# Peptides against a protein of PDB entry 3QIS, part 273

Target 1, 334 residues: chain A of PDB entry 3QIS
Amino acid sequence: PSLELSRREFVFENVKFRQLQKEKFQISNNGQVPCHFSFIPKLNDSQYCKPWLRAEPFEGYLEPNETVDISLDVYVSKDSVTILNSGEDKIEDILVLHLDRGKDYFLTISGNYLPSCFGTSLEALCRMKRPIREVPVTKLIDLEEDSFLEKEKSLLQMVPLDEGASERPLQVPKEIWLLVDHLFKYACHQEDLFQTPGMQEELQQIIDCLDTSIPETIPGSNHSVAEALLIFLEALPEPVICYELYQRCLDSAYDPRICRQVISQLPRCHRNVFRYLMAFLRELLKFSEYNSVNANMIATLFTSLLLRPPPNLMARQTPSDRQRAIQFLLGFLL

## One batch from the design tools (peptide; made by RFdiffusion4, then SolubleMPNN)

Design b2_p25_5_s2 (from b2_p25_5, 7 letters changed)
Fold by OpenDDE base, seed 4:
Structure b2_p25_5_s2 (fold): chain B 334 residues (1-334), chain A 25 residues (1-25)
Amino acid sequence: as target 1 above (334 residues)
Amino acid sequence: SEEEKLEEFEKRLEQFVEDLIARNE
């Protein structure tokens, strides 16, 4: 069997978080026998492609003189955004298109990724005084390293070094402040807030806006801004409540005094973001007659975002654990 | 300057966060 490929080199320019890009090519059976094709893992790889890449179809049959279109889809989800933001991974791959009893055909994938504030740590974002797209990649690495050290210092209750006033971290990320400030100003009376989905186009505009600017006003509907906040919280590499405190939150869920003590042990940026979000949500709940939002809905929604089980416990989360996690947040909303 | 605008922004952010927390704690 043999194939003819219309293209073998693919360039994905300016890849962004949650923005699907597609490149298409054709494969044709120029042989005299039917063939099965499949994308196969390279030596030492478990998958035929990186997590942000997909071939569609990834396998199939071709009769003699048959042609099929293959789409190469690049999509950076929450699962790939962090490693691309850090430069640990890159928009580069090699795909192996295998023919059963035939040859391997190599496809080269290249491109560039544009960093996002989505999927960046709270610690790093507190140090980013400018939009992430204005921060040199070299400085992003330094900010992540410094952020790790500050998290550890905060956990150890070490006195913050008197960092010069110019290097002092923000109390909360500017991005989350912008989202929450917008919602506070414009969305407290918004009917079905956090219950109505945003528009995908508006979500992309909001993400691009936060990545590239410090806007006076966030674009899009209140629903899109609200969903952008949820996406932001979901995309955090570490949840607002650090994984180390997850079990203690569950264990304290019915004791408001212990709950507050657990939160006091969060790293400064995480603690500030948590308190800020809870303060906002308590304010939002005062308008429940207008926005149809109640404490149980909010606690249920935000629990999965703020109080995620550690990756090793994800598969073990019980309904009781979920209820305790909800109860923990309720103690800050009521 | 751009720096003055950034300092003003940071100050506004800090103050807003503090005020919001203080009103709801």
Scores: peptide ipSAE 0.140, ipTM 0.786, DockQ to the pose 0.940
Fold by OpenDDE base, seed 3:
Structure b2_p25_5_s2 (fold): chain B 334 residues (1-334), chain A 25 residues (1-25)
Amino acid sequence: as target 1 above (334 residues)
Amino acid sequence: SEEEKLEEFEKRLEQFVEDLIARNE
């Protein structure tokens, strides 16, 4: 069996978080026999492509002289954004299009990624006083390394070194402050806040706005700004409540004093973001007659975002663990 | 200057966060 491919090289320019890009090509059976094609993993790979890439269709049958269109879809989700922001991964891949009893055909994927504040650590963002797109890539790497060291020092209860006043990190990321300040000012009376989805186009505008500027006003509806906050929290490489404290949060869920002690042990930026979010949400709950928001709804929604099980425990989360996690957050909302 | 605007922004952010936390703790 043999195939003819219309194209073998694909370039995805300016790939961004949550922005779908597509490139298409044709494959034709130029042989005399039916062929089955499939994208196959390379040696030592578990998947035929990187997590941000997909082929559609990824397999199929072609009769002699039949042609099929294949779409290569590039989409950076929460699962790929962090490794692309750090430059650990890149918009580069090789796909292997295999024919049953035939040859392998190699496709080259290339391009560039534009960093996002989404999927960046809270520590790094507290050190980023400018929009992430204004930060040189070399400095992003340094900020991530420094942020890791600061997290470790904070967990060890080491006194933060008095970094010079120019290098003092923000109390919370400017992006979180901008989102929450907007919601506080404009969304406290918004009916069905956090219950109505935002618009995908507005979400992209909000992301691009936060990545490129320090706006006076965030674009989009209150629902889109609210959803952008949820997406931001979901995309964090380390949740607002660090994985190391997850079990202690569950164990303390019915003791408000111990809950506060657990939160006090978070890294400074994580602790500040947690307290800031809880303070905002408590303020929002004062307007429940207008916004239809209640503590149980908020706790249920934010639990999966703020208090995530460690990756090794995700498959073992019980309904009891989820209820304890909700109860932990309720102790800060009531 | 841009630096002065950034410092003012940082101070406003810090103060707002501190005030909101203190009011809702």
Scores: peptide ipSAE 0.153, ipTM 0.798, DockQ to the pose 0.807
Fold by OpenDDE base, seed 5:
Structure b2_p25_5_s2 (fold): chain B 334 residues (1-334), chain A 25 residues (1-25)
Amino acid sequence: as target 1 above (334 residues)
Amino acid sequence: SEEEKLEEFEKRLEQFVEDLIARNE
């Protein structure tokens, strides 16, 4: 069996978080026998492609002189954004198109990724006084490393070194402040806030705006700005409540005094973001007659974002654990 | 300057966060 491929080299320029890109090519059976094709893992790989790449179809049969279109889809989700932001991974891959009883065909995938404040740590963002697209990639790596070391020092109750006033981190990321300040000013009376989805085009504009500028006003509807805040919190590599405190939050869920003590043990930036979000959400709940937002809805929604189980425990979360997590957050909303 | 705008932004952010927390604690 043999195949003819219309293209073997693919370039994905300016790949961004949550922006789908597609490249298509054709494969044709130029042989005299039916053939089965499949994308196969390289030696030592578990998957035929990186997590941000997909082939559709990834397998199939071709009769003699049959042609099929294959789509190569590049999509950076929350699961790939952090490793691409750090430069640990890149928009580069090699696909192996295997032909049963035939030869392998190699496809080269290349391109560039544009970093996002989405999927960046709270600690790094508190140090980023400029938009992330203005920050050199080398400095992003340094900021993530320094941020990890500060998190560890904070958890160990080590006194932060008095960094000089010029290098002092922000109390909260500017991106969170911009989103929350917008919602506070314009969305407190918005009916069905956090219950109505935003528009995908507006979400992309909001992400691009936060990655490239410090806007006076965030573009898009209140629903899109609200969903952008949810996406931001979901994409955090470390949730607002650090994974290390997850079990202690569940264990304290019915004791408001212990809950506050657990939160006081968060790294400074995480603690500030948590208190800021709780203050905002309590303010939003004062307008419940206008926005149809209630404490149970908010607690249920934000618990999944703020108080995530550690990756090793995700598959083991019980309904009781979920209820305790919701109860923990309710103690800050009521 | 851009630096003065950044300092003003940082100060406004810090004050807003502190005021919002203090009003809701």
Scores: peptide ipSAE 0.137, ipTM 0.784, DockQ to the pose 0.910
Fold by OpenDDE base, seed 2:
Structure b2_p25_5_s2 (fold): chain B 334 residues (1-334), chain A 25 residues (1-25)
Amino acid sequence: as target 1 above (334 residues)
Amino acid sequence: SEEEKLEEFEKRLEQFVEDLIARNE
């Protein structure tokens, strides 16, 4: 069996978080026998491609002189955004198109990724006084490593943060402030806030706006700005309540005094973001007659974002654990 | 109160971002 490929090299320029890009190519059976094609893993890989890449179709049959279009889809989700922001991964891959009883055909995938404040740690963002797209990639790596080390030092209560002459980190990321301040100013009376989805085009504009500028006003509807805040919190590599405190939050869920003590042990940035979000959400609850927002809805929605189980426990979360997590958050909303 | 500290924090952050916008224009 033999195939002809219309293209073997693919370049995905300016790949962004949540922005789908597609490149198409054609494969033709130029042989005299039917053939089965499939994308196969390389020798040491579990998957035929990286998590941000997909081929459609990834397998099929071709009769002699038959042709099929294959789409290569690049999509950076919350699962790939952090490793691309840090430069640990890149928009580079090699696909192996295998022909049954035939030869392998290699496809080269390349491109560039544009960093996002989405999927960046709260601590790194607290050090970024400029939009992330203005920060050199080399400095992003250093900021993430330094952020991890400062988090560990703060959790261990070992060294008072020597307030050395380094520019003091922001108390919260500017991106969170921009989102929350906009919602506070314009969305307190918004009917069905956090219940109505945003527009996908407006969400992309909001993400691009936060990555490239510090705007006076966020573009889009209040629903799109509200959903952008949810997407931001979901994409955080470390949730607002650090994974190390997850179990203690569940254990304290029925004691408001212990709950406050657990939150006091968060790293400064995480603690400030948590308090800021809780204040905003309590303010929204005062307008419940106008915005249809209630404490149970808010607690259910934000608990999954703010209080995530550690990756090693995600598959084991019980209904009881989820109820305790909701009860923990309710103690800050009521 | 914790609320007064938060309100003061919000005002300081607002002013910081306003100052940042004004320096970028």
Scores: peptide ipSAE 0.059, ipTM 0.682, DockQ to the pose 0.105

Design b2_p25_5_s3 (from b2_p25_5, 11 letters changed)
Fold by OpenDDE base, seed 1:
Structure b2_p25_5_s3 (fold): chain B 334 residues (1-334), chain A 25 residues (1-25)
Amino acid sequence: as target 1 above (334 residues)
Amino acid sequence: SEEEKLKKIIEEMEKFVQELIEKNF
């Protein structure tokens, strides 16, 4: 078996969070026999490509002189955004197109990623007084390392050193403040808030706006701004309630005093974000006659975002654990 | 300056967040 490939080198410029890019190429059977093709893992890899890349189709049959179009799709989800923001991963891969009883054909994938405030830690974002696209990549790495060390010190109940007035972290990320302040000012009377999806184009504009500027107003509809807040919370590498406190939140769910004590043990930025979000959501609930928002809907929605089970416990989450998690959050909304 | 404008926005943000937290918790 033999193939001819129309292209072997692919460049994906300016890859962004949640923005799909596609490159296409053709493969043709220039042999005299039918062939089966497939993308195969390299030696020591479990998958044929990195998590942000996909080939479609990834396998198939070609008759003699048959041609098929293959799409290479690049998409940075919540599962890849954090490792790309830190520079741990890059827009580089090699695909192996294998023929059954034939040759291997190598495809080179390259490009650049543009960092996002989405998928960045709360600790790092509290240290970023500028938009993330203004921060040098070297400084982003240092900020993530320092943020990890600060989280560990906070868990050990070590008092943060009194860092100089210029280096003091923000109380909350500017990005979450911008989203919540916009919703507080403009969306309290919005019918079906958090129930109607945003527009994908507006979501991309909001992400780009928060990554590149400190706007006076966020672009898009109130529904798109509300969904952008949900996406931001979902993309956090560590949820607003740290994994270390997850079980204690469930165990305290019916004791409001213990619930408040558990929240007081969060790292400063996580604790401030939690309290800020609860204050906003309580304000939003005062307008339930206008926005159709109720405490049970909000608690159900935000519990999955704020109080995630640790990865090792996800497969063991019971309906009782989910109900306790919702009850924990309800104690701050009512 | 742009830096002074940014500093003022940050100070306003921090004040608003602090006041909102203190009123609710």
Scores: peptide ipSAE 0.190, ipTM 0.834, DockQ to the pose 0.680
Fold by OpenDDE base, seed 3:
Structure b2_p25_5_s3 (fold): chain B 334 residues (1-334), chain A 25 residues (1-25)
Amino acid sequence: as target 1 above (334 residues)
Amino acid sequence: SEEEKLKKIIEEMEKFVQELIEKNF
């Protein structure tokens, strides 16, 4: 069996979080026999491609002289955004197009990624007084390393960060402040807030706006701004309630005093973001007659975002654990 | 300056967040 490929090199320029890019190529059976093709993993890989890449179709049959179009889709989800922001991963891959009883054909994927405040740690964002796209990539790496060390020191209740006034971290990320301040000012009376989905185009504009500027006003509908907040919280590498405190939150869920003590043990930025979000959500609940928002809905929605099970426990989450997690958040909303 | 405007926004943000946290928690 033999294939001819119209292209073997693909470049994806300016890849962004949640922005789909597509490149297409053709494969043709230039042999005399039917062939089965598939994208296969390299020797040490579990998947035929990186998580941000997909081939469609990834397998198929070709009769002699048959041609098929293959789409290479690049999409950075929450699952890839953090490792791309840090530069741990890059828009580079090699695909192996295997032909049954035939040859391997190598495809080269390359490109560049543009960092996002989405999928960046709360600690790093608190150190960023400018939009992330204005921060040199080298400095982003340093900020993530320093932020990890700060998190560890904070969890250990070590010495207050007597950082000089010029290098003092923000109390909350400016991106969180911008989103929440917008919602507080303009969305408290918004019917079906957090219940109506945003527009995908508006979400992209909001992301690009937060990555590139400090706007006076966030673009898009209140629903899109609300969904952008949810996407931001979901994309965090470490949830607002750090994984180390997850079980303690569940164990304290029915004791409001212990719940507050658990939250007080969060890293400063995480604690501030949590308290800021709870204060906003409590204010939003005062307008329930207008926005149709209730504490149970909000607690249920935000539980999966703010109080995630650690990756090693995610498969073991019981309905009881979920109910305790909801109850933990309810204690801050009521 | 633009930098002075940014600094003022940050200071106002930090103050508001701090006051909001202290009133509710």
Scores: peptide ipSAE 0.198, ipTM 0.839, DockQ to the pose 0.608
Fold by OpenDDE base, seed 4:
Structure b2_p25_5_s3 (fold): chain B 334 residues (1-334), chain A 25 residues (1-25)
Amino acid sequence: as target 1 above (334 residues)
Amino acid sequence: SEEEKLKKIIEEMEKFVQELIEKNF
């Protein structure tokens, strides 16, 4: 079997979080026999491509002189955004297009990723006084390392270093403040808030806006801004309630005094974000007559975002654990 | 300057967040 490929080199410029890019190429069976093609893992890889890349179709049959169009789709989800923001991973891959009983064809994938405040840690974002796209990539790495050290110091209840006033972290990420302040100002009376999905185009504009600027106003509908907040919280590498406190939150769920004590043990940025979000959500609940939002709905929605089970416990989360997690948040909403 | 505007926005943000936290917790 033999194939002809219309292209073998692909460049994905300016790849962004949640922005799908597509490059297409054609393969043709220029042989005299039917062939099966498939993308196969390289040596020592488990998958034929990196998590942010997909081939469609990834396999198929071609009769002699048949052609198929293959789409190479680059999409940075919440699962890939953090490692791309840090530069741990890059928009580079090699695909192996295998022919059954034939040869391999190599495709080169390259490009550049544009960092996002989505999928960046709360600690790193608290150190970013400017939009993430204005932060040099080298400094992003340093901020992540410093953020890890600050989390550890805060968990150990170490005395805050007298950081000079210029280097003092923000109390909350500016991106969270911008989203929540917008919702507080404009969305408290919004019918079906957090129930109606945003527009994908508006979500992309909001993400790009937060990544590149400190806007006076966030673009898009209140629904899109609300969904952007949910996406932001979901994309956090470490949830607002740190994984280390997950079980203690469940164990304390029916004791409001212990719940407050557990929250007081969060790293400063996480604690501030949690308190800020709870303050906002309690304010939003005063407008339940207008926005159709109730405490049970909000607690259910935000529990999955704020109080995630550690990755090793995800598969073990019981309905009772979920109910305790919801009850934990309800104690801050009521 | 743009830097002075940014500084002012940050100061207003920090103040507002602090006031909200102190009022509620």
Scores: peptide ipSAE 0.207, ipTM 0.841, DockQ to the pose 0.645
Fold by OpenDDE base, seed 5:
Order: C-alpha cells, then sequence, then structure tokens
Structure b2_p25_5_s3 (fold): chain B 334 residues (1-334), chain A 25 residues (1-25)
C-alpha cells in the first residue's frame, strides 16, 4: 500500500485558549491495493497526539485512487491551558500516519501559544499588575513557581506573608475585579443572568481583552461577561477553594461557624476571591425579582466551579458529597 | 501618565475589595 499526502508540515500561529484552529490536508491512495490508515502513538506515548490536537478522521479505508480530507484541529481547553501558559507544553507534535502493512508517514505540527489569564493561578495573577500578554514568559514561569511555594507556606501557617520589599500582591486578580465590577454595575437587573449562555465570539473578545488590556469596560453582553467569569473560575488550575480544603468543606457544610473557619484558612488571594465573589453573589440575589436568580441556582452553579473535588476523587463524587458542597456554599449566600 | 492611571485603578480596586470584604465578613 502507498499514500500521497498533499502536506506534511502544519503551523498553528497564535494559538489561544478556546479558539479552534483547523488545518486540512488530503491523502490519496496512489497504490494498486486498498489500504487502511490510522494515526498511531509514537514510541512511549499512549495517544497519537497531544490533548490540544485532534485528527478527523483519525482512521479510515481508501480504495485505489480514492482521496480523503483530514482535518487537524487545534483547540486549547481548560485541560491544556495551564501547561501551555507555563510553557511546560508547547504547540509542537509529530503525528504518525500508519498504513496497515505499509509505511509510516510523519506529520510535523508546530506553532506558538499566546498565554492567557484563563488557566493561570490566582497567586500568579495577584502578582500581575499588567495584562498577561505584557508579562515575559520567563517571568510567568517564575510567578507560577513562587505562587505555588507561597500557597503551600500559607496553608501550613508557617510564614506570615513577609511584608518585605517585594511589590505587594493585589488582593484579587485584576481580571476577576474587572469581570465582577462589570456585572455588579451593569448586570444586577439582567434577566436570566448565569442562566443564558453568552455568545462564543463575545467570549473570545472578552478573553482577548483581559489578556491584552485593562479595559474601562468589558466588551459583550452581560450574559457573555457572566459566562466569562464562569469559564475563568473553571479554568483555574487550583479552584478558589483549594483542593486541600475540599473534604473539610463537605464535613463542615451544616455548621456555618466551621465553614467560615475553613475559608479563613485559604491562602490570602483565594480567601479574598472567595469573599469577593460571595459578596457579589449576595448583592445579585437582592435583585432576584429582576434577574430571576435564586440562591439554590447560584449555589448549584458556583459549587461546581469554586469547590471542585480533587482530580483523584472526581470520579468518586457521590450525590451526598455534591449536596454537602452546595450546602456549604449556601451558608455564604443566605 | 498611563502608569499613574493604572496605579490609581489598582488602588481604587484594592480599597473597594477591602471595604467589601470587611463589610460582608
Amino acid sequence: as target 1 above (334 residues)
Amino acid sequence: SEEEKLKKIIEEMEKFVQELIEKNF
């Protein structure tokens, strides 16, 4: 069997969070026998491609002189954004197009990723007084490493934040401030807030705006700004309630005093973001007659974002655990 | 300057967040 490929080198320039890019190529059976093709894992890989890449179709059958179009789809989800932001992963891969009883054909994938405030830690963002696209990638790595170490120190109660000569971190990320302040000013009377989806084009504009600027106003509808806040919270590598406190939140869910004590043990930035979000959501609930928002809806929605089970427990979350998590959050909304 | 504008926005943000946290918690 033999294939002809129209292209073997693919460049994905300026890859961004949640922005789909597609490159297409054609394969043709230039042999005299039918052939089956498939993308196969490289030696020591479990998958034929990185998580942000997909081939469609990834396998197929070609008669002699038959042709098929293959799409290479690059999409950075919440599952890949953090490792791309840190430069731990890159927009580089090699695909192996295998022909049954035939040859391997290598495809080179390359490109560049543009960092996002989405999928960046709260600690790192609290140190960023400028848009993330203005921050050198080397400094982003240093900020994430330092942020992790400070989070651990804070959780262990070992070191008061030395009010030393380093620039004082922001109390909350400027991106969270911008989103929440916009919603507070313009969306408290918005019917079906957090219930109506935003527009995908507007979401991309909001993400690009927050990554590149400090706007006076966020672009897009109130629904798109609200969904951007949800996407931001979902994309956090560490949720607003740190994974280490997850079980304690569930165990305390029916004791409001213990719930407040658990929150007080969060790292400063996480605690501030939690308190700021709860204050905003309580304000939003005062306008329930206008926005159709209720405490149970908000608690159900935000619990999945703020109080995520640790990755190792996610598959084991019971309906009881979910109800306790909702009850924990309700104690801050009522 | 743009830097002074940014500094002022940050100071206003930090103040408002602090006041909001202190009033609600």
Scores: peptide ipSAE 0.208, ipTM 0.842, DockQ to the pose 0.695

